# Designs tried in a protein design run: peptides against a protein of PDB entry 6FRK. Part 27

Target 1, 411 residues: chain A of PDB entry 6FRK
Amino acid sequence: NEEVLNAMLKEVCTALLEADVNIKLVKQLRENVKSAIDLEEMASGLNKRKMIQHAVFKELVKLVDPGVKAWTPTKGKQNVIMFVGLQGSGKTTTCSKLAYYYQRKGWKTCLICADTFRAGAFDQLKQNATKARIPFYGSYTEMDPVIIASEGVEKFKNENFEIIIVDTSGRHKQEDSLFEEMLQVANAIQPDNIVYVMDASIGQACEAQAKAFKDKVDVASVIVTKLDGHAKGGGALSAVAATKSPIIFIGTGEHIDDFEPFKTQPFISKLLGMGDIEGLIDKVNELKLDDNEALIEKLKHGQFTLRDMYEQFQNIMKMGPFSQILGMIPGFGTDFMSKGNEQESMARLKKLMTIMDSMNDQELDSTDGAKVFSKQPGRIQRVARGSGVSTRDVQELLTQYTKFAQMVKKM

## One batch from the design tools (peptide; made by RFdiffusion4, then SolubleMPNN)

Design b1_p10_2_s3 (from b1_p10_2, 7 letters changed)
Fold by OpenDDE base, seed 2:
Structure b1_p10_2_s3 (fold): chain B 411 residues (1-411), chain A 10 residues (1-10)
Amino acid sequence: as target 1 above (411 residues)
Amino acid sequence: ILEILKLLGE
């Protein structure tokens, strides 16, 4: 029994190391799992695999729980949030994502660029803020980040902003000058929350980086970025262990909407390759598929139109990157669609939608759209000319539609 | 949606 346990734990430990979980945490987890498993209960013919999986899951949940309640902004108050992190961590992008998140929730939100070290930092923040219609502050002439941060915070406090996000300078590595600047800014603006932004793709370096920030600055929250890449998120465990601070959000891509509140259970489930069924349900519910009942009813009757396909393509485009959706499904690995294939797939969807935009209501609403086009080939030529595509591209769309409609009839 | 995603991945 101990040999079987040790073999299974070795496989789990290998998978966790391949997921960028720190070697020390993996060792501690192995010891904690061994202490939590009753070997006598394992002898009684219980599903040893399920018991070990449950014990591993439970210990991973503890590793991402710092035992500290996450800071939350107070409605109707001025909440100053300072961002800290290395250059290339996604800090500046994450400031914009967090600002946009709160703005969409009806908070009066603004951004301050206190990054004087990086040329074009203010232009980048201004560009992101302008696209999202978020008020911003910064300077092209002031070189002291303390002055910019103080003036910006005062300005937005006087204008009764509720969420005041301050982006600070980064460096390519941990430098004493960076930490001194961060402390000076923090002392001047007295933030209600200090958010450390960490790149998950740095793997085993996550612990050392997170520790270096925590040892110098009173980090109260963590945001983990680049979880859409090859980073399986094991670095998040290292960040929590080192900072003793909760992960509050995760960055899941490059888009401003590729940002979500951190949920412990779904994250650990995904880390173990169990999928994220809760996040899939939440994402499906957030889509306000108001017509989901009407679509489900049509699908139950084996009815599927070109319009129904168009609406599904719109829904898929709203769900975000396909890799994220697939990575939420149990048994679909993150590697199922390379990033290159996503942009190509999205371009393909947009092309198909553009072809359908040149169709008429009779063509779109027909229960046998392919038959409408097969009976009158002149329709294919009209649609091809209207959408600027070949007749072959329209035929390929109709072939795809026919495959979908056949699958729906089998459901 | 899953079937659409499978067909787009082919």
Scores: peptide ipSAE 0.014, ipTM 0.508, DockQ to the pose 0.160
Fold by OpenDDE base, seed 5:
Structure b1_p10_2_s3 (fold): chain B 411 residues (1-411), chain A 10 residues (1-10)
Amino acid sequence: as target 1 above (411 residues)
Amino acid sequence: ILEILKLLGE
């Protein structure tokens, strides 16, 4: 029993380390999970595997919860939000994403570029802001970020802006001069919230970096970027531990819409490789796909046709970045995305749809489309010729369909 | 897939 527990905990610890969770946090989690199970095993003849999974999930939820309520802007007030973070963290892009998020929610939002160190920082912010129709402030001539930040905040306060986002300089090295500049800006503008932006891909460096920022400025919120990549988000736990501040949003791609409120349960589920089922349900519900009811009813009856799969592919194509959706599906891990950019994933989906466009109604509407093709192999050759693909490509589609149809039958 | 995911979330 203890050997089985230790083996399962070793697998979980390995998976967490492969997810860029800090070694210290993994050790602490292992001890906490072991202690929790030792207490529960004394109480219940429950399946040990489920208990371990639940205990791991519960301890990860605690690691991402700093026990501090996230700051939220007050409607009808002037809310100053200062961004801090390293160069290349996605800080400037994240400022624009947050501004756009609040603008779409009906907030009067603006952006200030107080990054005087990076050549073209203001041009980049201006370009992003202009595309999103967000008011912006900055200077091409002023070199003091304190002056730019102060003037910009004053201007937008006088114009009754509700959300005033200030982007600061990021440097490649943790130089004392950067931290002093950030502190001077923070003291001058007195922000209502300081947001630390962290790249999820920096792995084990997350803790030391997040701590260095928190030790110099009063970080109250964290935003994690690049969660669309190979980063499994384990660095986010390190950021919360170091800053003692909640994650408020995540960046999930390069587009201005690739930005969502942080949700603990989906994030931990994804970190454990269970997928983000809840976030995907929410995205599905936000799309108001009118045909969802008819499909839900079919799925409840364990019915799934090639037509139903085609309609789902059309829906996915309408959802925007397919990368985000696939990364939320259990078993469509980062490996399905690892070799393909979003465009390649969309091209693959479009290829599958083109194959299905060469199918007839009997093939599309069969509750076992794969069996229809297996009984009459000449159908595969017809569809392959009609769509300009190999018979292998059609067989791969049918294999994928069969996997989905088997999942539906198990629901 | 979305409905599959919805059913997996329920």
Scores: peptide ipSAE 0.009, ipTM 0.476, DockQ to the pose 0.029
Fold by OpenDDE base, seed 3:
Structure b1_p10_2_s3 (fold): chain B 411 residues (1-411), chain A 10 residues (1-10)
Amino acid sequence: as target 1 above (411 residues)
Amino acid sequence: ILEILKLLGE
């Protein structure tokens, strides 16, 4: 039994190391899992694999919990949020994502660009802020980030902004001059929260980087970025361990909507490759798919129309990045939808919807839409002409519909 | 929805 446990723990430890989990944390986890597993219960014929998986999951949950309550903004107050992190961490993009997140929740939000080091930092922030309709401040002429940050914070305080986000300079390396600048900015603006932005793709460097920031500035929150790539997120554990600060959000892509509140259980499930069924359910529920009950009732009766398919495509388009949704489904590898494939998939859905926009109610509402078209091939030609597509494209849509309708009949 | 998403990913 101990040999089997040690073998299984070796596999788990290897997988965690391959997920960029720090070797010290993996060793500690191994010891904690060994102490938490009752070998007598393992002897009783319980699924040893499930017990070890549960013990590993429980210990990973503890590693992501710093035991500190996450800072939350106070409504009707002026909350200053300072961002810190290396250049290329996604810090500037994350500032815009966070501002947009709060704006969508009805907070009066603004952005300050205190990055004087990077050429075009202010233009990039301005571009992102303008697209999201977020008020912004910065300078093209002032080179002191302390002055810019102080003036911007004062301005937006006077204008009664509730969320004031300050983006600072990032450098490519941990340089003492960067940390001194961050400390000077922090001392000048007195932020209510300091957010460390970490790139998950830096792997084993996450611990050393996170520690270097925490040793110099009072990091109170962590945001992990680039969790849409090959980064399995093991570096997030290192960031929590080093900063003793909670992860508050994760960045899951390049779009402004590729940003979500951190949830421990879904994150650990994803880290272990178990998928995120709960997050998928939550995401589906957040979409207020009011028509889901009516659809579920139709599906129970084995009825599925082209209109029902159209409505589902609209729902999928409302879900946002399709890659995120697929990454929540167990057994869909992260590699199946590269970022390029997502835009292509959305374009494909939009094309299919455009074809259906050229269908009539008789075609859309038929319980056997494919048969309507097969009986009268002239309908295919009409729809093709109306949508500006080939007859082949319409046939491909009908083939896809037929596959869906067959699946629904098997449910 | 999951099955629909599965088929769209193919």
Scores: peptide ipSAE 0.008, ipTM 0.502, DockQ to the pose 0.175
Fold by OpenDDE base, seed 4:
Structure b1_p10_2_s3 (fold): chain B 411 residues (1-411), chain A 10 residues (1-10)
Amino acid sequence: as target 1 above (411 residues)
Amino acid sequence: ILEILKLLGE
């Protein structure tokens, strides 16, 4: 039993290292999992794999919990949020994403560009802020970030802004001059929250980078970026361990909407390849898919039409990047991306919708759409001609519909 | 939605 446990833990440790989890944290997790598993309970015929997975899940949840409550902005107050992080961490983009997130929630939000080091930093911020209709402040002539930050914070305080986000200079490397500048800015504006932005794609360097920032600046929150790429999120554990600060948000792409509140359980589930059903439900609910209740009632009655399938394809298309949606579904992340890119998957959905656009109401609203087409094969030819596709493409759609309708009848 | 995505992945 101990040999089997050690073998399974070796596989888990390898997978965690491949997910960019720091080697020290992986060792600690291995020891904690060994201590949490009762070998006697393992002998009693319980599914050993399920027990180990549960123990690993529990220990990963503890590793992302810094034991401190996340800072949250207070409604009706002026909340100053200072961003710190290296250049290329996604810091500037994340400032815009956070501002947009709060603006969408009805907070009076603004952005300040206190990056005087990077040429065009203010132009980039201004462009992003203008597109999102977020008020912004910065200078083309002032070279002192302390002056810009102070003036911008004062301006927006006087205008009763609730969320005041300050973007600071980044460097390509950890430099003492950067940390001195950050301290001067922090002392001048007295932020309610200091957010460290970390790129998850730096892998094993996450710990050292996060520690270097925390040792110089009182980091109170972490945002992890580039979780849409090759980064499996293991660097997030290193950030929490080094900063002793909670992850408050994650960046999941380049779009301004590719930003979500950090949730421990969904994140660990995704890290383990279990999927993120909760995040999928939340994302579906955020889309205000008005007909979710009506659909759920139809599904409970085992009713599913081609129109219901069309509406679900429209919903999937509204959910944004298909790669992100698939990455939230258990078992879909790797194999579906291997069969095509996101653009190909979206093109496939659009093709299916175009086929359905050539169907009539009798075909779309039939409780057995496939039977309507099977009884009158001339309908397949009509739909194929109307949509500019082969009769085979229509038959493939009807086959997919039939499989789905059979699953709904079993629910 | 989940089952539709499953069918599209098959």
Scores: peptide ipSAE 0.012, ipTM 0.468, DockQ to the pose 0.143

Design b1_p10_2_s4 (from b1_p10_2, 6 letters changed)
Fold by OpenDDE base, seed 3:
Structure b1_p10_2_s4 (fold): chain B 411 residues (1-411), chain A 10 residues (1-10)
Amino acid sequence: as target 1 above (411 residues)
Amino acid sequence: VLEILKLLGE
């Protein structure tokens, strides 16, 4: 039994190392899992794999919990949020995402660009802020980030802004001059929260980076970016361990809405490759798909039309990046999460919708759409001509519809 | 929705 446990723990430890989990944390997790598993319960014929998986999951949840409550803004107060992080971490993009998140929740939100080091930093922030209709401050002429940050914070305080986000300079390396600048800005503006932005794709470097920031500035929150890439997010555990600060949000893509509140259970589930069914359900519920109740009632009756399929494709397209949705489904391989496959998947959905746009109400609203087309093959040719596609493409759509309708009848 | 997404991924 101990040999089997050690073999299975070796596989889990290898997978965690391949997920960019720090070797010290993997060693600690291994010993904690060994201590948490009752070998006698494993002898009783329980699924040893499930037991080890549950123990690993529980210990990973503890590694993501810093034991401190995340800072939250106070309504009707002026909340100053300072962002810190390396260049290329996604810090500037994340400032805009966070601002947009609070704005959509009815907070009076603004952005300050205190990055004087990077050419075009203010133009990039201005472009993002303008697209999102977020008020912004910065300078093209002032080179002192302390002056810009102080003036911007004062301005937006006087204008009664509730969320004041300050983007700072990032450098390519841990330079003492960057940390001194960040400390000077922090001392001048007295932020209510300091957010460290970490790129998940830096792998094993996450611990050293997160520690270097925490040793110089009072990091109170972490945001992890680039979780849409090949990064499995193991570096996030290192950031929490080093900063002793909670992850508050994650960045899941390049769009301004590719940003979500951090949830421990979904994140660990995704890290272990189990998918995120809960996050998928929550995301589906947040979309206010008004037609979900009507669809659920139809599905309960085993009714599924081509129109119902069309409406579901519209709903899927409203969910944002299809790669993120697929990555939440257990058993969809990482290969489907490539950016190329997302555009192709959306193009495929749009093509299917375009074919259905050439169907008539009798075809769309039939409870047996495939039978309508099989009885009158001339309909396939009409739809193919109307949508500019082959008769084969229409037949493929009808085959997909038939598969869906059969699944609905089995539910 | 989940079943729809599974079929689109095939």
Scores: peptide ipSAE 0.008, ipTM 0.477, DockQ to the pose 0.164
Fold by OpenDDE base, seed 2:
Structure b1_p10_2_s4 (fold): chain B 411 residues (1-411), chain A 10 residues (1-10)
Amino acid sequence: as target 1 above (411 residues)
Amino acid sequence: VLEILKLLGE
């Protein structure tokens, strides 16, 4: 029994190390799991694999929980949020994402660029803020980040802003000069929350980076970025362990909407390759698929049209990167998420939609679209010419539609 | 959606 436990724990530990979980945390997890599993209960014929998986899941949840309640902004108050992090961590992009998140929730939100070190930092922030219609402050002439931050915070406090986000300078390395600048800014503006932004793709370096920031600045919250890439999120555990601060949000892509509140259970489920059914449901519900009831009712009756397929393709395109959606489905392995396959899949969807744009209402709204085309082959040639594709491409679309319509009839 | 995603991955 101990040998079987050790073998299974070795596989789990290997998978966690491959997920960029820090080796010290993996060792501690292994010891905690061994201590939590009664070997005598494992002898009694219980599903040993399920018991070990549950123990691993429970201990990973504890590693993500710092035991500290996340700071939350107070409605109708002025909340100053200072961002800190290395250059290339996604800090500036994350400031814009957080500002946009609160703006969409009906908060009076603004952005301050206190990055005087990076050429074009203010232009980048201004571009992002303008696209999102977020008020912004910064200077092209002032070189002291303390002055810019102080003036910007004072201005937006006087204008009764509720969320005041301050972006600071980053550096390529952990440098004492960066930490001194961050402390000077923090002392001047007295932020209600200091957010550390960490790139998940740095793997085993996450612990050392997060520790260096926590040792110098009173980090109270963590945001993890680049979780859409090859980063399996194990670095997030290292950030929580080092900062003793909760993860409040995650960045899941490059778009301003590729930003979500951190949820412990879904995150650990995804880290273990169990999928994120809850996050998939939340994303599907955030898509105001106003017609979801009508579609579900049609699907219950085994009705599926080419128009219904077109609408579903539009919905998939609105859900964001296809890789993110697939990575939320249990049993879709990471190999399906190669960046190359995503652009190709989106291009394929767009091509299929372009073919359907050349169809008429009779073809789109038929409960047996494939039969309409099979009875009158001249329709295939018309659609092919109208969309600039081969007759084979139209036949492939109709074959896919027929497969879908058959699946819907089996539901 | 899940079935669509499955078929697009094939």
Scores: peptide ipSAE 0.010, ipTM 0.462, DockQ to the pose 0.113
Fold by OpenDDE base, seed 1:
Structure b1_p10_2_s4 (fold): chain B 411 residues (1-411), chain A 10 residues (1-10)
Amino acid sequence: as target 1 above (411 residues)
Amino acid sequence: VLEILKLLGE
């Protein structure tokens, strides 16, 4: 039993290291899991794999919890949020994502560019803010970030903004001049929250970077970016351990909507390759698919049409990068997240939609669309000609529809 | 949606 435990823990430890979890945290987790597993319960014929998985899950949840309550903005107050982090961490993009998140929740939100070091920083922020219709402040002439930050905060306070986000200068390296500038800005604007933005793709460097920021600046919150890439998110554990600060949001892609509140359980589930069913459900529900209630009612009655399938394909296309959605489904491995497979999957959806665009309302709105086509094979040939596809492609679509409609009838 | 995604992954 101990040998089996040690072998399984070795596999888990390897997988966590491959997920960019810091080696010290992996060692600590291994010891904690060993101490938490009762060998007597393992003898009772319980699924040893499930017990180890549960113990690992529980210890990972503890590693993500700093034991400190996350700062939250107060409605009807002026909340100043200062962003800190290295250049290339996704800090500027994350400022825009956070501003857009709060704006969509009905907060009066604005952005300040206090990055005077990077050429084009203000133009980038202005471009992002303008696209999202977020008010912004910055200067092309002022070189002191303290002056820009102070003037911008004062301006937006006077205009009764509720969320005032300040983007600061980054550097490529940890430099004393960067930390001094951050401290001067923080002292001038007196932020309610300091957010450290960390790139998950830097892997094992996450701990050292997060520690260097925490040792110099009073980091109160963490945002982890680039969780759509090759980074499996293990760097997030290092950030929490080093900063002793909660992760408040994660960046899951390049789009402004590729940003979500951090949820411990879904994150750890994804890190362990269990998928994120809850996040998938939430993402499906956040799509204000006004017609989702009508569709859910039809599905509850075992009714499913080709039109209902078409609408679902449109919904999938609105969810953003298909790779992210698939990465939330258990058993869709990392290989499906290869950029090549995403384009192919989107092309496949578009092809299926193009076939359905050549169908008539009688075909689309039939509760047994496959039977309509089977009774009159000439319909298949018409649709195939109309969409520029083979009769086989139309038959494959009808086969997929039939499989889905049969599942809906069993629900 | 989930079931459609499963069907697309087959």
Scores: peptide ipSAE 0.008, ipTM 0.482, DockQ to the pose 0.097
Fold by OpenDDE base, seed 5:
Structure b1_p10_2_s4 (fold): chain B 411 residues (1-411), chain A 10 residues (1-10)
Amino acid sequence: as target 1 above (411 residues)
Amino acid sequence: VLEILKLLGE
């Protein structure tokens, strides 16, 4: 029993280390999970594997919860949000994403470029802001970020802006001069929230970096960038641990709308390689698609048909840019964008739907559609001929359906 | 939807 527990914990610890979770946090989690299971195993003859998974999930949820309520802007007030982070963290892009998020929610939003160190920082911010129709402030001539930040904040306060986002200089090295400049800006503008932006791909360095920022400025929120698929997000746990601040948003790509509110449960499910099924259920629910309740109820019962898959493809096609939906999927944004553009992805979906349009109701409504086709291989040939595709294309669709239906049965 | 999307990225 203890050997099985230790073996499973070793696999989980390996997966977390491969997810860029800090070795200290993995060790702490391992001990906390052991302690939790030893207490629960004494109480219930439950399946040890489910208990370990639940204990691991529960301890990861605690690691992303700093026990501090996230700051939220107050409607009808002037809320100053200062961004801090290293160069290349996606900080400047994230300022624009956050401004656009609030603008789409009906907030009067603006951007200030107080990055005087990076040549073209203001041009980049201006370009992003102009594309999104977000008001902006900055200077081509003023070199003091304190002056720019103060003047910009005063200007937008006088114009009754509700969300005033200040971007600061990021440097490649943790130089003392960067931290002094950030502190001077923070002291001058007195921000209502300081947001630390971190790149999830930095892995083991996330803790030391996040700590260095928190030790110099009162970081109250974290935004994690580059969660588009390659970054398993383990660095986010290190950021929360070091800053003692909640993750408020995640960046899931390069587009201005590749930005979403942080949700704990989906993120942990992703980190464990369980997929963000809950976050997709939530997103599907947020989209108020007419058949969402019926689908969710089928998914809860481990039922998934080829018709249910077809309806989901229709829903995906209705949701708009496939890139936005893919950005929400763990592992998907970069590998899917690297293998094809959004148009190719939509063409692939449309091809799969065309294959399913050649299926009959018995095939579409079967709870094991793959078994219906495996029992009568002549069905594959009929569907292939009907849709103008190869028998291989139909087999690939059925393989895809089978993988999905197996996951739904494990939910 | 997730695995369908996962499978579309493979």
Scores: peptide ipSAE 0.012, ipTM 0.487, DockQ to the pose 0.163

